# Peptides against a protein of PDB entry 5D63: the designs that were tried, part 26

Target 1, 292 residues: chain A of PDB entry 5D63
Amino acid sequence: SLRRGIYHIENAGVPSAIDLKDGSSSDGTPIVGWQFTPDTINWHQLWLAEPIPNVADTFTLCNLFSGTYMDLYNGSSEAGTAVNGWQGTAFTTNPHQLWTIKKSSDGTSYKIQNYGSKTFVDLVNGDSSDGAKIAGWTGTWDEGNPHQKWYFNRMSVSSAEAQAAIARNPHIHGTYRGYILDGEYLVLPNATFTQIWKDSGLPGSKWREQIYDCDDFAIAMKAAVGKWGADSWKANGFAIFCGVMLGVNKAGDAAHAYNFTLTKDHADIVFFEPQNGGYLNDIGYDSYMAFY

## One batch from the design tools (peptide; aimed at target 1 D213)

Design b2_p15_5_s1 (made by RFdiffusion4, then SolubleMPNN; from b2_p15_5, 6 letters changed)
Fold by OpenDDE base, seed 3:
Structure b2_p15_5_s1 (fold): chain B 292 residues (1-292), chain A 15 residues (1-15)
Amino acid sequence: as target 1 above (292 residues)
Amino acid sequence: SLADQLRQQRQDLLA
């Protein structure tokens, strides 16, 4: 079963992702196939899947950038019906915006069926060109047609997954207490994380005893990431992952505040030093407190 | 608790 989360949705047949054209919030904006770059923020191609309570395997799909929802035009069951972005809500009862998402016959990809029409999201003719039509099309769950098969690459983690990643790290103190601030987190590529750090002004900030030291740097970084998230995305119901830790060194005679994020596979954490922008597997401290 | 005491003593961050 598909979990709540942010997904990059890629066609199983060709290197094309489900893209909201120009990231526009206008009703009726075409959803199209478009090329993508792995390990980058594909701005118009991220979708928040919200599971509908008490309706098995059924979701709304909110475009992260525009805040609009995947919508089958007029809910029509006709092959070739346009799939567009349209205003909506996460828990709508509008069948035009309800999608049943289950594994395809190959066991790795998913099919996306409109709840009302029972047609499937289809990359028409498997066209790999930018702007290729995506439409509702007749089909069945057991068909092997790659035009209707999609990989759901998860770009976010739940708070529970983040907690688990922290728990696996060897640089956590026995007295550790973690505090979870949100439920779902978009995990940024390091390049994006670094760019936010650069844009924050922290690279030019001077360490000063007590008045602007490690805790100030770490909190400033988290604030910068939070602001970046708010300024970049119109969808709600998620946060941008950026943690703050307090740690003590092995000797027990020094303490430090620093940041952390998740590795590419979301299985581990990596420490980030906001005073110099470095990523480290070992920052020299064991964390006794974190909030994220 | 002991754990709480240890955390409190570490509030003076130096780095």
Scores: peptide ipSAE 0.065, ipTM 0.653, DockQ to the pose 0.161
OpenDDE base, seeds 1, 2, 4, 5: peptide ipSAE 0.059, 0.059, 0.030, 0.064; ipTM 0.680, 0.675, 0.693, 0.686; seeds 1, 4 fail the geometry check

Design b2_p15_5_s2 (made by RFdiffusion4, then SolubleMPNN; from b2_p15_5, 6 letters changed)
Fold by OpenDDE base, seed 5:
Structure b2_p15_5_s2 (fold): chain B 292 residues (1-292), chain A 15 residues (1-15)
Amino acid sequence: as target 1 above (292 residues)
Amino acid sequence: SLADELRKLREELLS
């Protein structure tokens, strides 16, 4: 079953992603096929899949940017029915916004079926052009039509997954205590993470003994990421991953505060030094405390 | 002890 999370949804046939046009929050905004750039934030192409309790394999899909939901216009079962962004709620009973998402016959891609109409999200004619129509279309679960097959690339991690990634890291002190602040985290590419760091003013901040030292830098970075998240996305129910760690060196005679994020594959953490913007696999400290 | 040192370090981060 598809897990709750944030997904980049890419067509199985052509290099096109499900895109909310202009990221607009207006009701009826077209959802279209659009090109994407790997390893970047594809702003209008991220969808929070929220599973509906007690309804197997059924979700709402909230556009992260607009905060609106994937909506089959009038819930019509007619082929070619528009799929749009529309205001909604995560646990709506509106069948226009309920989507059954299960593996296709190829075992890798998914099909997205409207719960009410039983039609499928279809990249019309497999058009790879920007702005290509996405519509509800007749189909079956076992049909191999790539117009209706989608890869769900997970862009987020649960708190449990983050915890597991930390646990796998060799630079964790035996006294480690972790504190989880949120449930689901959008994991940023390093380029975006770095840009937030740059925009925060931290690169120009001066280290000053105790008054603005490692802990201040680390907390400022986390605050900057938090603010960036709040300012950038209209959807709720997730956070932006940025951790703070306190660590002790091997000699046990020095401590440091620093940040960390997750690697691209979400399996490991990478340390981030907010005083210089560097990413390190080994920051020279073993963490005895983290919050994220 | 290590515990004492860690406490000290936790209470005063200098880096």
Scores: peptide ipSAE 0.054, ipTM 0.691, DockQ to the pose 0.156
OpenDDE base, seeds 1, 2, 3, 4: peptide ipSAE 0.044, 0.047, 0.049, 0.052; ipTM 0.664, 0.676, 0.678, 0.678

Design b2_p15_5_s3 (made by RFdiffusion4, then SolubleMPNN; from b2_p15_5, 5 letters changed)
Fold by OpenDDE base, seed 1:
Structure b2_p15_5_s3 (fold): chain B 292 residues (1-292), chain A 15 residues (1-15)
Amino acid sequence: as target 1 above (292 residues)
Amino acid sequence: SLADQLRQLRKDYLA
């Protein structure tokens, strides 16, 4: 079963992702195939899948950038019906915006079926060109047609997954207390995380005893990421992952405040020093408190 | 508590 989360959705046949054209929030904006760059933020190609309670394997798909939802035009079952962005809500009852998402016959890719029409999201003719038509098309769950098969690459973690990643890290103090602030987190590539850090002004900030020291740097980074998230994405129901930790050194006579994020595979945390922008597997402190 | 004591420790810095 597909978990709630943010996904980059890539065609199984060609290197094309499901893209909301120009990231526009206008009703009727075409959803199209478009090229993507691995290990980067693909701005118009991220989708929040929200599971519908009591409806098996069924979701709404909210474009992270526009805040609009994947919509089968007029809910038509005709092959070639446009799939567009359209205003909606996460738990809508509108079958035009309800999608049953289950594994395809190959066991790795998914198919996306409109709940009402029972047609499938189709990259028409498997066209790999930018702007290629994506439409509702007749099909079955067991067909091998790659035009209707999609890889769901998860770009986010749940709070539970983040908690688990922290728990297995060797640099956690026995007195550790963690505080979870949100439910789902978009995990940024380091390049994006670093760019936010640069844009925040922190690289030029002066350390000053007590008045602007480690905790101020760490909290400023957290705030910068939060603002970046709010300014960048129109969808709701998720946060941008950026943690704050307090740690104690091995001698037990010094403490530090720092940030952390998740590794690319989401299995581990990596520490981030907001005073110099460095990523470290060992920052020299064991965390006794975190909030994220 | 130990946790409370830890919060009172001198904060480090990176120059």
Scores: peptide ipSAE 0.035, ipTM 0.668, DockQ to the pose 0.153
OpenDDE base, seeds 2, 3, 4, 5: peptide ipSAE 0.034, 0.035, 0.034, 0.026; ipTM 0.670, 0.667, 0.663, 0.671; seed 4 fails the geometry check

Design b2_p15_5_s4 (made by RFdiffusion4, then SolubleMPNN; from b2_p15_5, 7 letters changed)
Fold by OpenDDE base, seed 5:
Structure b2_p15_5_s4 (fold): chain B 292 residues (1-292), chain A 15 residues (1-15)
Amino acid sequence: as target 1 above (292 residues)
Amino acid sequence: SLADELRQLQRERLA
């Protein structure tokens, strides 16, 4: 079954993703096919899938950018019915915004069925052009039509998954204690993470003994990422991944505060030095405390 | 606790 999380949803037939046009929060904003760029933030193409309790394989899909929800216009079962962004809530009972998402017959892609109409999200004619219509269309779960098959690329991790990634890292001290701040985290590509760092002013910040040293840099980075998240996305129920660690060196005579994020595959952490913007697999310290 | 004490000592050593 599909896990709660943030997904980039790509058509199985053509290199097109489900895109909320212009990221607009207006009711009735078209959801369309649009090109995407790997390893970047595809701003209008990220969807938070929230599972509906006690309704098997059924979700709302909230656009991260707009905070609106995937909505089948009037819940119509007519082929070609528009799929739009529309105001809603994560646990709505509105069948126009409830989507049953299960594996397709190929075992890799998913199909997205409207709970009420039983029609499927369809990239009309498999059109790969930007702005191509996405609509509700008749279909079946076992049908192989790539117009209705979608890859759900997970762009987030749960706190448990983050915890597991940390646990796998060799640079964790025996006294390590981690503190989880949120439940689901959008994992940024390094380029975006770095840009936030640059925009924070930290590259121009001067290290000063005690008054603005390693802990200040690390916390400032965390704060910058948090603010970036709040300013960038209208959806709720997730955070942006950026951790803070305290670590001790091998000799045990020095300690450091630094940041960390997750690798692209979400399986490991990578350390980030907020004093210089560097990414390191080994920062020279073993973490005895983290919060993220 | 010993762990807390160790953490405190390390915090004091942050640079």
Scores: peptide ipSAE 0.042, ipTM 0.636, DockQ to the pose 0.178
OpenDDE base, seeds 1, 2, 3, 4: peptide ipSAE 0.021, 0.037, 0.034, 0.033; ipTM 0.649, 0.655, 0.646, 0.709; seed 3 fails the geometry check

Design b2_p15_6 (made by RFdiffusion4)
Pose (drawn by RFdiffusion4):
Structure b2_p15_6 (pose): chain A 292 residues (1-292), chain P 15 residues (1-15)
Amino acid sequence: as target 1 above (292 residues)
Amino acid sequence: SHTEAKAWAALNALR
């Protein structure tokens, strides 16, 4: 089963993503194929998949930017029916916004079926051009047609996954305690994490004993990331990944406060120095506390 | 001590 999370959904035949045109929140805004840039935030192409209780392999798909839902127009089973963004809720009973998502016959990509119509999300004619029509279409679960096959590229981690990445890190103090604050996190590319640090004003902040020292920088960065999340996205039910750690050096005589993020593959953590914007695999301190 | 106090205050504010 596809796990709850945030996905960049890529056609298996051509490198086009499912894109809510112009990120528009208007009802009926077309969902189309569009090119994308890896290791960036693709602002119109991120989808929160919310599992439906007791309805196997079925989800709502909420565009992260607009807050609107993937909707098969009037639930029609006619091939070519429009797939658009539409207002809705995470746990709706409206079958126009319910999607059964299972693995295709290639075992890697998925097919997306409308719960009401039993038709599939289809990149019409396999068109790779920007703005290509995506429609509901007749199809089967097992066929190889790439027009109806999609890679769900996971862009978020659960809290359990973030905890696992931290636990595998070699720079954790024996007294370490972590404090989990949310359940599902959008993992940012370093390019975006750095842009938030720049935009927070922290690069210009001066170190001052106690009144604006390492703890102040680290907390400020976390707060800046939290503000960015709420100001940038309209969908609810997730948080942005940015941790704060306190650590102690090997000699046991100095402590430091700093931030952390995750690697691209989501398996490991990387430390971030908020006083200078640097990313480090070893910051010189073992973490005795973290909150994220 | 002050760094830990600030960190605890920030953590508790987030709860």

Design b2_p15_6_s1 (made by RFdiffusion4, then SolubleMPNN; from b2_p15_6, 9 letters changed)
Fold by OpenDDE base, seed 4:
Structure b2_p15_6_s1 (fold): chain B 292 residues (1-292), chain A 15 residues (1-15)
Amino acid sequence: as target 1 above (292 residues)
Amino acid sequence: SAMEAKFLAFLQSQL
């Protein structure tokens, strides 16, 4: 089954993603096909899939940017019915906003069926142009029509996945204690992570003994990421991944505080030095504590 | 913890 998480949803037939037009929070805002740029945030094209308890394979899809939900207009079963953004809640009972998401017959892509109408999210005519219509359309689970098949590119990790990535890193001390602050984390591209760092003012911050040293830099970076998240996204129920670590060197005679994020494939962590904005596979310390 | 104490000692050393 599809896991709770944030997804970039890409058509299986053409390089087009499910996009909330202009990221608008207005009711009735069209959801459309739109081009995307790999390895970028794709602001209007991120969807939080929230599983509905006790309803198999069924989710709400909240646009991360607008905080509105994917909505089949009037729940109509007519082919060509508009799919729009609309106000809602994560655990709504409104069948216009409930989507059954299961693997297609190809075993890789998914189909997105409206729970009420039983029609499928369709990139009309497989149109790859920006602004192409996304609509409810008749279909079946087993047919191979790529207009109704979607790849769910996971853009987030669970706390458990993050924990596992940390645990397999070679630069973790045997006494390591991790403290998980949230349940689901949007993982940023390094370029975005770096931009937040730049915008925080940390690049111009002066290191000062104790009063503003490694721990202050690391905590300031985490605070900057948190603020960026709050200011950038209207959806709730997720955090932005940015960890803080305390580490000790191999000799045991020096300690450091630093940040970390996840690699592109989400399988590993990479260390981030907030004092210089560098990404490192080995920061020269073994972590004995983290919070993220 | 011992490691926390080490970190505090590090801070005290102004490293």
Scores: peptide ipSAE 0.031, ipTM 0.594, DockQ to the pose 0.073
OpenDDE base, seeds 1, 2, 3, 5: peptide ipSAE 0.015, 0.028, 0.028, 0.028; ipTM 0.555, 0.600, 0.604, 0.596

Design b2_p15_6_s2 (made by RFdiffusion4, then SolubleMPNN; from b2_p15_6, 11 letters changed)
Fold by OpenDDE base, seed 5:
Structure b2_p15_6_s2 (fold): chain B 292 residues (1-292), chain A 15 residues (1-15)
Amino acid sequence: as target 1 above (292 residues)
Amino acid sequence: SSMVEKFNAFLESQL
């Protein structure tokens, strides 16, 4: 079963992703195929999949940027029916916005079936051009048509996954205590994380003993990421991953406060020094406390 | 009193 999370949804046949045109929150905004760039945020192409309780394999899909939901126009079963962004709620009963998502016959891609109409999200004609129509179309679960097959690339982690990534890192102190602040986290590319750091003013901030030292830098970075998240995305129910750690050195005679994020594959953490914007696999400290 | 508190003491003075 597809897990709750934020996904970049890519066509199995051509290098196009499901894109909410212009990221607009207006009802009826077309959802279209659009090119994407790996290892970037792909702003209009992120979808929060929220599983519907007690309805097997069925989700709402909220566009992260607009806060609107994938909607089959009038719930029509006609081939070619527009799929648009539309206002909604995560746990709606509106079948226009309920999508059954299961593995396709190839075992890797997914198909996205409208719960009511039983038609499938289709990249019309497999058109790879920017702005290509995405529509509801007749199909079957076992059909091999790549126009209706989608890769769900997970762009977020659960708190449990984040905790697991921390737990396997070698730079964790035996006294470690972790405090989870949210349930699901969008993991940013380093380039985006760095840009937030730059925009925060931290690169120009002066270290000052106690009054603005390591903890201030680390907290300021986390605050900057939080603010960036709030200002950038209209969807709710997730956070932007940015952790704070307190660590002690091997000798036990020095401590540091720093940030951390997850690696691209979400399997590991990487440390971030907010005083200089550096990413490190070993920051020279073992964490005894984290919150994220 | 906790080991964590001992480590935190270094945060204010070192980095």
Scores: peptide ipSAE 0.029, ipTM 0.666, DockQ to the pose 0.078
OpenDDE base, seeds 1, 2, 3, 4: peptide ipSAE 0.018, 0.025, 0.024, 0.024; ipTM 0.557, 0.639, 0.630, 0.649; seeds 2, 3 fail the geometry check

Design b2_p15_6_s3 (made by RFdiffusion4, then SolubleMPNN; from b2_p15_6, 11 letters changed)
Fold by OpenDDE base, seed 1:
Structure b2_p15_6_s3 (fold): chain B 292 residues (1-292), chain A 15 residues (1-15)
Amino acid sequence: as target 1 above (292 residues)
Amino acid sequence: SRMVEKLNAFLASQL
């Protein structure tokens, strides 16, 4: 079963992603095919999939940017029915906004079926142009038509996955205690993470003994990421990944506070030094405490 | 406790 998470949803046939046009929160905003850039924040193309309890393989899809939901217009089973953004809630009973998502016959891509109409999300004619129509269309689960097959690229991690990534890192002290603050985390590309750091004013901040030293930099970075998240996205139910660590050096005579994020494949952590904006695989400290 | 020791070490040697 598809896990709860944030997904970039890409067509299996052409390099096009499911895009909420202009990121608009207006009811009836078209959902369209649009080009994307790998390893970047594709702002209007991120979807939070929330599984519906006790309804197998069925989800709502909330656009991260607009906070609105994928909606089959009037729940119509007519081929060519518009798929739009529309106001809703994560656990709605409105069948216009309920989507059964399961593997296609190829075992790698998914199909997205409207719960009520039993039609499928279709990139009409496989059109790769920006603004191409996405509609409900007749189909079956076993058909190989790439117009109705989608790759779900997970852009987030659960708290458990983040915990596991930390546990695999060799720079964790034996006395380590981690504290999880949220359940699901959007993982940012380093370029975006760095841009938030730049925009925070931290590059111009002066280190001052105790009054503004390592812990202040690290916490300021986390606060900046939190604010960026709140200001950038209208959807709820997720956080932006940015950790804070406290570490001790090998000699045991120095301690440091720093940040960390996840690698592109989400399997490992990478350390981030908020005092200079550097990414390091080894920051020279072993973490005895983290919160994220 | 180990926790207190780590906290004290951190406070004493912040960079």
Scores: peptide ipSAE 0.030, ipTM 0.658, DockQ to the pose 0.077
OpenDDE base, seeds 2, 3, 4, 5: peptide ipSAE 0.029, 0.029, 0.036, 0.029; ipTM 0.661, 0.655, 0.701, 0.656; seeds 4, 5 fail the geometry check

Design b2_p15_6_s4 (made by RFdiffusion4, then SolubleMPNN; from b2_p15_6, 11 letters changed)
Fold by OpenDDE base, seed 2:
Structure b2_p15_6_s4 (fold): chain B 292 residues (1-292), chain A 15 residues (1-15)
Amino acid sequence: as target 1 above (292 residues)
Amino acid sequence: SSMEQKFLQFLESQL
């Protein structure tokens, strides 16, 4: 079953992703096929899938950028019915915005079926061009038509997944206490994470004994990421991953505060030194506390 | 002071 999370949704047949045109929040904004760049944010192409309680395999899909929802126009079962962005809520009862998402017959891709109409999200004619129509179309779960098959690339982690990644890291102290602040986290590419760091002014900040030292840098970085998230995305119900750690060195005679994020595969953490913008697999400290 | 207090003082000096 598809988990709650943020997904980049890519067609199984052509290198096209489900894109909310121009990221517009206007009702009726076309959802279209559009090219994407791997390992980047792909701003208009991120969708928060929220599972509907007690309705098996059924979700709303909120565009992360616009805060609007994937909507089958008038809930029509006619082939070629437009799929648009439209205002909504995560737990709506509007069948125009409810999508049953299950594995296709190939076992790797998903199909996206409108709950009401039972038609499927279709990249019309498999058109790989930017702005290609995405529509509701007749289909079945067992069909092999790649126009209706989609890869759901998870761009976020749950708090549990983050916790597990931390637990696997060898640089965690035996006394470690972790405090989880949110439920779901968009994981940024390092390039974006670094840019936020640069834009925060931290590269020009001066270390000063006690008054602006390691913890201030680490907290400032987290605050900068939080602000970036708030300023960048209109959807709610998720955070941007940026952790703060406190650690002690092996000798037990030095402590440090630093940041961490997740690796590309979300399986591990990587440490980030906010005083110099460096990424390290070993920062020289074992974490006894984190919040993220 | 307790060991905990000493550790806290250490942390205060480092952080």
Scores: peptide ipSAE 0.251, ipTM 0.845, DockQ to the pose 0.075
OpenDDE base, seeds 1, 3, 4, 5: peptide ipSAE 0.255, 0.243, 0.245, 0.238; ipTM 0.849, 0.842, 0.843, 0.839; seed 1 fails the geometry check

Design b2_p15_7 (made by RFdiffusion4)
Pose (drawn by RFdiffusion4):
Structure b2_p15_7 (pose): chain A 292 residues (1-292), chain P 15 residues (1-15)
Amino acid sequence: as target 1 above (292 residues)
Amino acid sequence: SAIEDKARAEYKAAN
């Protein structure tokens, strides 16, 4: 089963993503195929998949930017029916916004079926052009037609997954305790994590004994990332990944406060120095506390 | 927040 999370959904035949046109929150805004840039935030192309209780392999798909839902127009089973963004809720009983998502016959990509109509999300004619129509279409679960096959590229981690990445890190103090604050996190590319640091004003902040020292920089960065999350996205039910760690050196005589993020493959953590914007695999300290 | 106060107190103590 597809796990709850945030996904960039890519057509298996051509490198077009599912894109809510112009990120518009208007009811009826077309969902189209569009090109994308890897290792960036694709602002109109991120979808939060919320599992429906007791309805196997069925979800709502909420655009992260607009807060609106993937909706099969009037639930029609006619091939060519429009797939648009529409107002809704995470656990709606409206079948126009319910999607059964299971692996295709290639075992890697998925097919997306409307729960009400039993038709599939289809990149019409496999068109790779920006703005190509995506519609509901007749189809089967097992066929190889790439127009109806989609890679769900996971862009978020659960708290259990973040905890696992931290536990595998070699720079964790024996007394380490972690404090988990949310359940699902959008993992940022370093380019975006850095842009938030720049926009926070921290690059210009001076170190001052106790009144604006390491702990102040680290907490300020976490707060800046939290503000960015709420100000940038309209969908609810996730958080942005940015951790704070306290650590001690090998000699046991100096401590430091700093931030951390995740690698692209989501398996490992990488440390971030908020005083200077640097990313480090080894910051010189072993973490005895973290909150994220 | 409470967790930040705790982190600040621990960081100041460790130094």

Design b2_p15_7_s1 (made by RFdiffusion4, then SolubleMPNN; from b2_p15_7, 9 letters changed)
Fold by OpenDDE base, seed 2:
Structure b2_p15_7_s1 (fold): chain B 292 residues (1-292), chain A 15 residues (1-15)
Amino acid sequence: as target 1 above (292 residues)
Amino acid sequence: SSIEELFRKEYYELR
């Protein structure tokens, strides 16, 4: 079953993603097929899937940028019915905004069925052009039509998954204690993470004994990422991943504060030095405390 | 000082 998370949703037949046009929060904004760039944010193409309690395989889909929800217009079962962004809530009972999402017959892609109408989200004619119509369309779970098959590329991790990634890292001290601050985290590409670092002013900040040293740099980076998240996205119920660690060196005679994020495949962590913007697999310290 | 001793004292000097 599909787990709660943020997804980039890509058509199985052509290189097109489900896009909320212009990221607009207006009711009735078209959801369309649009090109995407791998390993980038793809701002208008990120969707938070929230599972509905006690309704099997059924979700709301919230656009991260606009904070609005995927909505089948009038809940109509007619082929070609518009799919739009519309105001809503994560746990709505409105069947226009409830989507049953299960594996297709190929076992890799998903189909997205409207809970009420039983029609499927369809990239009309498999059109790969920007702005191509996405609509509700008749279909079945077992047919192989790629117009109605979608890959769900997960762009976030749960707190438990982040915890597991940390636990796999060899640079964790035996006394390690981690503190989880949120439940779901959007994981940024390094390029975006670095840009936030640059925009924070940290590259020009001067190290000063005690008054502005390693802990200040690390906390300033986390604060910058937090602010970037708040300023960039209208959806709620998720955070931007940026961790803070305290670590001790192998000799046990020095300690350091630094940041960390997750690798592209979300399986491991990578350390980030906020004093110079460097990414390292080994920062020279073993973490005894983290919060993220 | 050992790492264990530092933890016992609940202190690390961060740089």
Scores: peptide ipSAE 0.096, ipTM 0.660, DockQ to the pose 0.131
OpenDDE base, seeds 1, 3, 4, 5: peptide ipSAE 0.085, 0.074, 0.036, 0.092; ipTM 0.664, 0.652, 0.651, 0.662; seed 4 fails the geometry check

